# Ledger of designs, part 29: peptides against a protein of PDB entry 3T7K

Target 1, 248 residues: chain A of PDB entry 3T7K
Amino acid sequence: KAEKILARFNELPNYDLKAVCTGCFHDGFNEVDIEILNQLGIKIFDNIKETDKLNCIFAPKILRTEKFLKSLSFEPLKFALKPEFIIDLLKQIHSKKDKLSQININLFDYEINGINESIISKTKLPTKVFERANIRCINLVNDIPGGVDTIGSVLKAHGIEKINVLRSKKCTFEDIIPNDVSKQENGGIFKYVLIVTKASQVKKFTKLINDRDKNETILIVEWNWCVESIFHLNVDFTSKKNVLYQKK

## One batch from the design tools (peptide; aimed at target 1 C21 K67)

Design b2_p17_5 (made by RFdiffusion4)
Pose (drawn by RFdiffusion4):
Structure b2_p17_5 (pose): chain A 234 residues (1-94, 102-181, 189-248), chain P 17 residues (1-17)
Amino acid sequence: KAEKILARFNELPNYDLKAVCTGCFHDGFNEVDIEILNQLGIKIFDNIKETDKLNCIFAPKILRTEKFLKSLSFEPLKFALKPEFIIDLLKQIHQININLFDYEINGINESIISKTKLPTKVFERANIRCINLVNDIPGGVDTIGSVLKAHGIEKINVLRSKKCTFEDIIPNDVIFKYVLIVTKASQVKKFTKLINDRDKNETILIVEWNWCVESIFHLNVDFTSKKNVLYQKK
Amino acid sequence: GSEEKEKEEEEEKLFSK
């Protein structure tokens, strides 16, 4: 059936996209539209799996969804495209000349896309390997944890902020000895006291979640930035 | 579909906090 639709074309391009959509196409398209995309070398997965080697993301803009943030750890991310690409493409299908250059997500330039080819992850480059994360983090620890691990963090230690003792805090073994991601000022006081009491001479970095988000969007941890840094001892 | 859209909108909201 889709072949009939495509039989009217002399030649079909191979866009070679393995993509997820975020902020768009939240189920699929109709079955015909889907089979057409595959015939054009465009495959859209429901969720991100490391072994599908996704190289593309469809999104109306830069988004803070788990999918958009994880797309910045594709190996490599080749295309970050507005949904209008698929829309214009299917409109024409129903010769093919829709191109991969007229549909960039504004704000995601080549300099950032290219960093996804780097042989390291953003937090791996920053020597942030093992972190503590408060259990009350917005988005929940499972998701935030998945995003941070997708960006080079190996160990996520979840702290029940009200209950945790110093012994629950894991060092950042790879440089900050202790790295914590927190929500409340009430947590900054408790943690600096606990660590200062027990490991006075060691280094600490306490940040908000937004510090991690900015680092991912830039694919760089800027240690000279005070933005979203709640406490540091270096 | 609607559930996934609501989830992504909720993430956008929460991840901005």

Design b2_p17_5_s1 (made by RFdiffusion4, then SolubleMPNN; from b2_p17_5, 7 letters changed)
Fold by OpenDDE base, seed 5:
Structure b2_p17_5_s1 (fold): chain B 248 residues (1-248), chain A 17 residues (1-17)
Amino acid sequence: as target 1 above (248 residues)
Amino acid sequence: GKKKKEEEELQEKLFSL
């Protein structure tokens, strides 16, 4: 059926998109539309897998979803597009009124607001954002909203190798892992990096670390610190935004 | 259907931080 629908066009574009969707197309696509999209070089996946070499995300705007945050780790992210791209494309294809010899939809007209060329260019870098920031091992409190698995998955996509989950009420100093990175010359390495949710956790962990390891560097942040770092594809250590405690 | 609603719920949970 898709072939018959597309046969009316003299030339078909190849958009070369391997995409996931977030905040849109909750009901999915019918079989005919999926086939149409596939013939136009648009392949939509349900989940993010590294093996699929995803290069595109569909979303109505910048979102804090797992898929959106992970899309900024694509190598590269070629396009971040509004769902209207697909809607308008399918609408044009299904339209019987116009003897359209060609599909006239430009990807660049559908860019998500706030995902600019500066962000896209950073996805072409050979390293991940937290890797560049010398953050390899982090401590994560177990009561984090969204859950440790989801948060951990996002952080791993962006270059964090080891996530230590802290049972905030029961943990001791021995449960806190160091950020084991080789002393690189060009950046402040924090020995202890922690993501917490409450001021009481800041007080607890700072006391535990300072009582046992007084001379070590500590970075305690909120999840929003990670999100902002991801959205900018850069860690700004000069910013105090979402930093709860810092000892250099 | 169900998985995408989970993403929105997740977004809401992550936004409350």
Scores: peptide ipSAE 0.218, ipTM 0.857, DockQ to the pose 0.604
OpenDDE base, seeds 1, 2, 3, 4: peptide ipSAE 0.216, 0.209, 0.214, 0.217; ipTM 0.858, 0.855, 0.856, 0.858

Design b2_p17_5_s2 (made by RFdiffusion4, then SolubleMPNN; from b2_p17_5, 6 letters changed)
Fold by OpenDDE base, seed 5:
Structure b2_p17_5_s2 (fold): chain B 248 residues (1-248), chain A 17 residues (1-17)
Amino acid sequence: as target 1 above (248 residues)
Amino acid sequence: GKEKKEKEEKLEKLNSL
């Protein structure tokens, strides 16, 4: 059926998109539209898998969803597009106007506001954002909103190798893992990196660490510190925003 | 009116991370 619909076009674009959707297309697509999109080189996946080599995200705007945050870890993210791209494309294709020899839709007209070429260019880097920041091992409190699995999965997508989940009420110093990174000459390496939700946790963990390991470097942040780092694909260690405790 | 609010609420729920 899709072939018959597309037969009216002399040339078909190949968009070469492997995409996921977030905040749009909740009802999915019908089989004909999926087939049409596939013929145009647009493949939409339900979930993110590394094997699929995803290069595109569809979203109405910048969102704090797992899919959106992970899309910034794509290698590279080629396009971050508004759902109107698909809507307008399908509308043109289903149009019965005889004189359309070509599909005239430019991907660049549908860019998500705030995802600029500077962000896209950073997704072409050989390293992930937290890898570049020398953050390999983190401690994550178990009461984090969104859950440790989802948050942990996002952090891993961005180069954190090991996530230690802290039972905030019961944890001891021995439960806190160090950020085991080789001393690189040019970067302040934090021995202990923690993501916490409450000021009481800051007091607890700073005491535990300082009592047992008095001279070590500590970074305690909110989840928003990670989100801002992901959205910028850069860790700014000069900013105090969302930093709850820092010892250099 | 109602559909716009429902879409906004749905988008707010998605921004929970």
Scores: peptide ipSAE 0.149, ipTM 0.706, DockQ to the pose 0.196
OpenDDE base, seeds 1, 2, 3, 4: peptide ipSAE 0.148, 0.147, 0.146, 0.147; ipTM 0.710, 0.708, 0.702, 0.708

Design b2_p17_5_s3 (made by RFdiffusion4, then SolubleMPNN; from b2_p17_5, 8 letters changed)
Fold by OpenDDE base, seed 1:
Structure b2_p17_5_s3 (fold): chain B 248 residues (1-248), chain A 17 residues (1-17)
Amino acid sequence: as target 1 above (248 residues)
Amino acid sequence: GEKKKAEEEKQEKLFSL
């Protein structure tokens, strides 16, 4: 059926998209439309797997979903597109207007607002955002909204190698892991990096660390610090936004 | 469809805290 529908076009574009969707297309696509999209070089996956070499995200806007956050770790993210791209494409293809020899849909007209070329270009870098920031090992409180698995998965996608989950009420200093990075001369390296949810945790962890490992560097942030870093594909250590405690 | 939507909406709310 898809072939018959597409046969009216003299030339078919190959968009070369391997995509996931977030905040759109929750009901998926019918079999015909999936086949049409496949013939146009558009493959939509349900889940993110590294093996699929995903290069595209469909979303109505910048979202704080797992899929959206992880899409910024694609190597590279080629396109971040509004769902209207697919909608308009399929609409044009299903249109009975015989006179269209070509599909006239430009990907660049459907870019998600706020995902600019500067962001896209950073996805071509050989390193991940937290790797560039010298953050390899973090401590994450167990009561983090969204759950440690989801949060941890996003952080790992962005270059964090080790996530230590802290039982906030029961943890001791010995439960806190250092950020094991080699001293690079020119970069602010924090020995202890923690993601917390409450001011009481800040007080607890700062006390534990300062009492047992004096004069060490500490960074305690909210999850939003990570999100902002991901959205910019850059860690701004000069910003106090979402930083709960910093000791240089 | 609805389950996926609800999950993503929850994620957005949770990650916006």
Scores: peptide ipSAE 0.331, ipTM 0.891, DockQ to the pose 0.934
OpenDDE base, seeds 2, 3, 4, 5: peptide ipSAE 0.329, 0.321, 0.328, 0.329; ipTM 0.890, 0.888, 0.890, 0.890

Design b2_p17_5_s4 (made by RFdiffusion4, then SolubleMPNN; from b2_p17_5, 8 letters changed)
Fold by OpenDDE base, seed 5:
Structure b2_p17_5_s4 (fold): chain B 248 residues (1-248), chain A 17 residues (1-17)
Amino acid sequence: as target 1 above (248 residues)
Amino acid sequence: GEEKKKEEEKQEELFSL
């Protein structure tokens, strides 16, 4: 059926999109529309897998969803597009009224507001944002909103190799892992990096670490510190925003 | 569709805290 629909066009574009959707198309697409999109070089996946070499995200705006945050780790993210791209494309294709010999939909007209060329360019870097920041191993409190699996998955997509989950009420100093990175010449390395949710956790962990390892560097942040770092594809260690405790 | 939407809405809410 898709072939018959597309046969009316003299030339078909190849958009070369391997995409996931977030905040849109929750009901998916019918079989014919999927076939149409596939013939136009648009492949939509349900989940993010590294093997699929995803290069596109569809979303109505910048979102804080797992998929959106992970899309900024694509290598590269070529396009961040509004769902209207697909909507307008399919409308044009299904239109019987217009003797359209060609599909006239430009990807660049559908960019998500706030995902600019500066962000896209950083996705072409050979390293991930937390890798560049010398954050390899982190401690994550078990009571984090969104859950340790989802949060951990996002952080891993952005270059954190090891997520140590802390049982906030029961943990001791021995449960806290160091950020095991080789001293690189050009970056402040924090020996202990922690993501916490409460001021009481800051007090607890700072005491535990300072009592046992007084001379070590500590970074305690909120989840929003990670989110801001992801959205900028850069860690700004000069910013105090979402930093709960810092010892250099 | 509805479950996917609800899950994403929950993520937005939780991650915005």
Scores: peptide ipSAE 0.256, ipTM 0.867, DockQ to the pose 0.917
OpenDDE base, seeds 1, 2, 3, 4: peptide ipSAE 0.253, 0.252, 0.246, 0.249; ipTM 0.867, 0.866, 0.863, 0.865

Design b2_p17_6 (made by RFdiffusion4)
Pose (drawn by RFdiffusion4):
Structure b2_p17_6 (pose): chain A 234 residues (1-94, 102-181, 189-248), chain P 17 residues (1-17)
Amino acid sequence: KAEKILARFNELPNYDLKAVCTGCFHDGFNEVDIEILNQLGIKIFDNIKETDKLNCIFAPKILRTEKFLKSLSFEPLKFALKPEFIIDLLKQIHQININLFDYEINGINESIISKTKLPTKVFERANIRCINLVNDIPGGVDTIGSVLKAHGIEKINVLRSKKCTFEDIIPNDVIFKYVLIVTKASQVKKFTKLINDRDKNETILIVEWNWCVESIFHLNVDFTSKKNVLYQKK
Amino acid sequence: INNTPIEKEEDLELVHL
C-alpha cells in the first residue's frame, strides 16, 4: 500500500535518520505514513536505547524533556530537526526534495551538535563522576538519574535529605571531593555542616538541577559560572 | 533557589501531523 504511494517516484532519498520525537508525534503516525518513512530511511523509536544508535531528534524547540536532554548524548547527534520536516515530507509524498537544512531547531547550532562527537561526556569531561542527589528532586531521581548517567555520571547516590548522615554521602571518585545536587537551602546548611564536621579540609560543590541542565545544553561545565551554584569550597 | 523541573510530554503543547 505505501509501496503504491511510493511507486509513483523515480527514486527515493535515504535520509538515514534514527530519531525520537519529544514535544511531538506522541504516538506514531498512521501505518501508511510510518511505512513510507522507513522506505525513506527514517525510523522513529518510542524510547531512547543506547544500542539503537539514535542520531536525530525531532522537537519544535529546545526542550527540557528527558528525551531532548538525552539526545545531547547521542553518539553522535547529527540532526536536531523541527517536526515540520516530517510534515512537509509526508505532504509532498501524498519528485522528493525536502531537505535536512531548512528545519533546524533554533538555538541548537553546529558548534553544540559537534560536541556530541567528543570522545567524552560533558560531566565526564568535568570530572564529575559520583554525585549525591536529594530524593525530593523535581522529576524524581529515576529520570534525573537516567539523564545524568547518559551524560557521563557513573554513580548516583540518592540521599533522603531529612534522614541522611555523613556516612551516607559518597565522594566524587575519579576536583571536588563531594558533589551534591539539592533543592532547598535547608539542605545546603545540613550538608555543609555534616561534611565540614567530618572532612573539614576537603572540597564541596553543591548545585541546583538547573546547573546540570545548563551544562548539558552547552555540553560544557563552566566552573567559573556562579549561576545555580549554591555553595562551593575549593 | 529554583529547581525548574524537567518538562513532561503531557504538559506540553504537542505537535501533530

Design b2_p17_6_s1 (made by RFdiffusion4, then SolubleMPNN; from b2_p17_6, 7 letters changed)
Fold by OpenDDE base, seed 4:
Structure b2_p17_6_s1 (fold): chain B 248 residues (1-248), chain A 17 residues (1-17)
Amino acid sequence: as target 1 above (248 residues)
Amino acid sequence: IVNEPLEKEEDLDIVKK
């Protein structure tokens, strides 16, 4: 059926997209449309797997979903597109207009607002955002909204190697792991990096660390600090936004 | 602390075909 539908076109584009969707196409695609998209070099996956070499995200806008955040870790993210790309493409293909010799859909017209070439270019870097920031080991409180698994998975996608989950009410200093990074001359290295949800946790962890490991560097941030860092593919250590405690 | 949680797919306005 897809072949018959596409046979009316003299030339078919090859978009070379390996994509996931977020905030769109919850109902999926019918078999014919999937086959059409496949013939156009558009493959949509249900989940993110590294082996699939994903290069595209479909979303209506910048989202704080796991898929969207992880898409910024693709190697590279080639395209971040609005769902209207697929909608318009399929509409053209299914159109009974006899005169369509070519599919006239340019993917560049469907870029997600706020995902510009500057962001895309950073996905071509050999390092991940937190790797570049010398953040490899973090402490994450267990009461983080979204759950430690999802949050942890996003953070790992962006170069955090080790996530230590802290039981906020029961944890001691010995439960807190250091950020084990080689001293680089030209980068702010924090010995302790923590993501917390409550002011009480800031007070607790700062006390625990300062009492037992005096004069060490500490960074305590909100989840939003991570999100902003991901959205910019850059950690801005000069910003106090979403930083709850910092000791250099 | 105002922490915006992860958005879940189920909680999003879904764009349909």
Scores: peptide ipSAE 0.161, ipTM 0.732, DockQ to the pose 0.903
OpenDDE base, seeds 1, 2, 3, 5: peptide ipSAE 0.154, 0.154, 0.155, 0.153; ipTM 0.729, 0.730, 0.731, 0.732

Design b2_p17_6_s2 (made by RFdiffusion4, then SolubleMPNN; from b2_p17_6, 7 letters changed)
Fold by OpenDDE base, seed 4:
Structure b2_p17_6_s2 (fold): chain B 248 residues (1-248), chain A 17 residues (1-17)
Amino acid sequence: as target 1 above (248 residues)
Amino acid sequence: VENIPLEKEEDLDLVKK
């Protein structure tokens, strides 16, 4: 059926997209449309797997979804596109009225607002955002909205190697792990990095660390600090936004 | 401390576009 539909076109584009969707297409696609998209070099995956070499995200806008955040870790993210790309493409293909010899859809016209070439270019870097920031081991409170697994998975996608989950009410100093990174001369290295949800946790962890390891560097942030860092593919250590406690 | 949770998937389909 797809072949018959596409046979009216003299030439078919090859978009070479390996994509996931977020905030769109929850109902999926019918078998014919999937086959059409496949013939156009568009493959949509249900989940993110590294082996699939994903290079594209479909989303209506910048979202704080797991898939969207992880898409910024693709190697590289080639395209971040609005769902209208697929919609318009399929509409043109299914249109009987248009005597179109060619599909006239340019993917560059469907870029997600705020995902510019500067962001895309950073996905070509050999390192991940938190790796570049010398953040490899973090402490994450267990009461984090979204859950430690989802949050942890996003953070790992962006170069955090080890996530230590802290049981906020029961944890002691011994439960807190150091950020084990080699001293680089030109980078701010924090010995303790923590993601917390409450001011009470800031007070608790700062006390625990300062009482036992008085002269060490501490960074305590909100989840939003991580999100902003991901959206920019850069950690700005000069910003106090979403930083709850910092000791250099 | 305000922590914005992960956003949920929003419903978009081809019929509405």
Scores: peptide ipSAE 0.033, ipTM 0.599, DockQ to the pose 0.530
OpenDDE base, seeds 1, 2, 3, 5: peptide ipSAE 0.032, 0.040, 0.029, 0.024; ipTM 0.606, 0.536, 0.551, 0.484; seeds 1, 2 fail the geometry check

Design b2_p17_6_s3 (made by RFdiffusion4, then SolubleMPNN; from b2_p17_6, 6 letters changed)
Fold by OpenDDE base, seed 5:
Structure b2_p17_6_s3 (fold): chain B 248 residues (1-248), chain A 17 residues (1-17)
Amino acid sequence: as target 1 above (248 residues)
Amino acid sequence: VENTPLEKEEDLDLVEK
């Protein structure tokens, strides 16, 4: 059926998109439209898998969804597009106007606001954002909103190798893992990196660490610190925004 | 100070086809 619909066009574009959607197309696509999109080199996936070599995200705007945050870890993210791209494309294809010899939809007209070429270019880097920041092992409190699995999955997509989940009420110093990174000449390495939810946790963990491992470097941040780092694909250690405690 | 949760698909204004 898709072939008959597309037969009216002399040439078909190949968009070469392997995409996921977030904040749009909740009901998915019908079989005919999936086939049409496939013929145009647009493949939409339900979930993110590394094996699929995803290169595109569809979203109405910048979102704090798991899919959106992970899309910034694609290698590379080629396009971040508004859903209107698909809507307009399918609308043109289904149009019975006899005179359409070509599909005239330009990807660049549908860019998500705030995802610019500077962000896209950073997705071509051989390293992930937290890897570049010398953050390899983190401690994550178990009561984090969104859950440790989802948060942990996002962080891993961005170069965190090891996530230690802390039982915030029951944990001791021995439960806290160091960020085991070899001293690079030019980078401040924090021995202890923690993501926490409450001021009481800051007090607890700072006391535990300072009482047992004096003079070590500590970074305690909110989840928003991670999100901002992901959205910029850069960790700014000069900023105190979303930093709850820092000891250099 | 509290962490801001992740947005969920069900909590978003979804664009339909």
Scores: peptide ipSAE 0.043, ipTM 0.642, DockQ to the pose 0.872
OpenDDE base, seeds 1, 2, 3, 4: peptide ipSAE 0.045, 0.042, 0.030, 0.042; ipTM 0.634, 0.625, 0.541, 0.627; seed 1 fails the geometry check

Design b2_p17_6_s4 (made by RFdiffusion4, then SolubleMPNN; from b2_p17_6, 6 letters changed)
Fold by OpenDDE base, seed 4:
Structure b2_p17_6_s4 (fold): chain B 248 residues (1-248), chain A 17 residues (1-17)
Amino acid sequence: as target 1 above (248 residues)
Amino acid sequence: IENIPLEKEEDLDLVEK
């Protein structure tokens, strides 16, 4: 069926997209449309897998979904596109009125607002955002909204190697893992990095660490600190936004 | 502390085709 529909075009573009969708197309695509998209070099996947070499995300805007956050870890993310790209493309293809010998849809017209070339360019870097920030091992409280698995998966996609889940009510100092990174000459390395949800946790962990390891560097942040770092593909250690406690 | 959780697909304004 798709071949018959596409036969009216003399030339077909190859968009070379391997994409996931978030905040759009929840009902999926029919078999014909999937086949059409595939013939145009657009493959849509249900889930993110490294083996699929994903390079694109479809979303109406910047979202705080797992898929969107992880898309910024693609190697590289080539395109972050609005769903209107697919909509307009399929409309043009299914249109009987268009005497068009060619599909006239430009990817660049459908960029997600706020995902600019500066962000895209950073996805071409050989390192992940937290790796560049010298954050490899973190402590994550077990009561984090969204769950430790989802949050942990996002963080791992962005270069966190080890996630230690802290049982906030029962944890001791011995349960807190250090951020084991080699001293780089020019970067502030925090020995202890923690993501917390409550002010009481800040008080608890700062006390535990300071009582046992008084001279060590500590960074305690909210999840939003991670999100902002991901959205910018840069960690700004000069910003106090979403930082709950910092000891240099 | 206002910690905004991950957005869920079900809670989003979805774009229909």
Scores: peptide ipSAE 0.050, ipTM 0.653, DockQ to the pose 0.908
OpenDDE base, seeds 1, 2, 3, 5: peptide ipSAE 0.044, 0.047, 0.035, 0.046; ipTM 0.645, 0.650, 0.522, 0.650

Design b2_p17_7 (made by RFdiffusion4)
Pose (drawn by RFdiffusion4):
Structure b2_p17_7 (pose): chain A 234 residues (1-94, 102-181, 189-248), chain P 17 residues (1-17)
Amino acid sequence: KAEKILARFNELPNYDLKAVCTGCFHDGFNEVDIEILNQLGIKIFDNIKETDKLNCIFAPKILRTEKFLKSLSFEPLKFALKPEFIIDLLKQIHQININLFDYEINGINESIISKTKLPTKVFERANIRCINLVNDIPGGVDTIGSVLKAHGIEKINVLRSKKCTFEDIIPNDVIFKYVLIVTKASQVKKFTKLINDRDKNETILIVEWNWCVESIFHLNVDFTSKKNVLYQKK
Amino acid sequence: SKEEEEEFEKLQEELAE
């Protein structure tokens, strides 16, 4: 059936996209539209799996969804495209000349896309390997944890902020000895006291979640930035 | 799944403010 639709075309391009959509196409398209996309070398997965080697993201803009943030750890991310690409493509299908250059997500330039080819992850490059994360983090620890691990963090230690003792805190073994992601000023006081009491001479970095988000959007941890840094001892 | 994604995005936009 989709072949009949495509039988009208002398030649079909191979867009070679393995993509997830975020902020768009939240189920699929109709079955015909889907089979057409595959015939054009476009495959859209429901969720991100490391072994599908996704290279593309469809999104209306830069978004803070788990999908968009994780797309910045594709190996490599080749295309970050507005949904209008698929829309214009299917409109024409129903010769094919829709291109991969008229549909960039504004704010995601080549300099950033290119960093996804780097042989390291953003937090791996920053020597942030093991972190503590408060259990009350917005988005929940499972998701935030998945995003941070997708960006080079190996150990996520979750702290029940009200209950945890110093012994619950894991060092950042790879440089900050202790790295914590927190929500409340009430947590900054408790943690700096606990660590200063028990490991006075060591280094500490306490940041908000937004510090991690900015680092991912830039694919760079800027240690000279005070933005979203709640406490540091270096 | 759509509602959850939209709620997460809204929460992250509020946090960024």

Design b2_p17_7_s1 (made by RFdiffusion4, then SolubleMPNN; from b2_p17_7, 6 letters changed)
Fold by OpenDDE base, seed 5:
Structure b2_p17_7_s1 (fold): chain B 248 residues (1-248), chain A 17 residues (1-17)
Amino acid sequence: as target 1 above (248 residues)
Amino acid sequence: KKEEEEKWEELMEKLAE
C-alpha cells in the first residue's frame, strides 16, 4: 500500500533519519505510515539503543525527558526536529489534490527551538560532556525524583562511568566514592561529586567528608545542574546555578 | 512508557521551581 501511495512521486527524498520521539506521537504510527517513512529513509525507534546509531530526535520543544537528554549524547545528533516535520510530510504524501511530482519538505524548517548548530556541533566531539569535565564517578542519593536508574542512565550516556547510589539516611563516609580521575593539568577536578535533592543532605555529606577527608574538593549539585550541563553540552564550573555546595 | 516520560518531565520541572 505504501508503494502505491509513493508511486505518484517521480523522486523520493532520502532523509537518512534514525530517530526516537519524545513528547509527541504517543499513539505511534499506523503500519502504512511507518512503511512510507521507511521508504523515505526515516526510521523511528521506540527505545534508544547504541547499536541503532540514532541521529535524530523528534520533540515539540526542548524537554527534560530521558530520551531528549540522551539524544544530546548521540554520535552525532544530526537533527532535532519538531513533530510537524512528520505531520506535514505525511499530509503531503496522502494529499490527493496536489499532483505534486516531488515531496517538498525541508528538514531545516523544522528544527527544535533552542537546539542550534552550536549544540549540534558539540555532539560531534569525541568525548562526552561529563567526560570533558573530568567527572567520572559520582554519588547519587537514592531518593532522587525520577529514580536512580533513569537518572543514572542519562548520566552514563553523557560520560559518567560510575554511579554510586547513596542511601541518604543510612550512608556513612565510607559509602561515598571519590571521583577517580587522574589529575589532568587543565581542569578543576572535584574529588567528591554528589547529586542531592535536599539541603539536609548537603549538611550531612559536607560534614561527613570534611570530618574524615579534610581539605578535599567537593561539588554538591542538584539534578538541574546536570540538565543544564547536558543542554549546553558543557559544564560551566564558574556558574553557581544549581550548585548547593562547592569547595575548591 | 510515553506517559511515564511526560510524568518524569513534569516532576523534574517542578523540582526546578
Scores: peptide ipSAE 0.026, ipTM 0.657, DockQ to the pose 0.845
OpenDDE base, seeds 1, 2, 3, 4: peptide ipSAE 0.027, 0.026, 0.025, 0.027; ipTM 0.658, 0.657, 0.648, 0.659; seeds 1, 2, 4 fail the geometry check

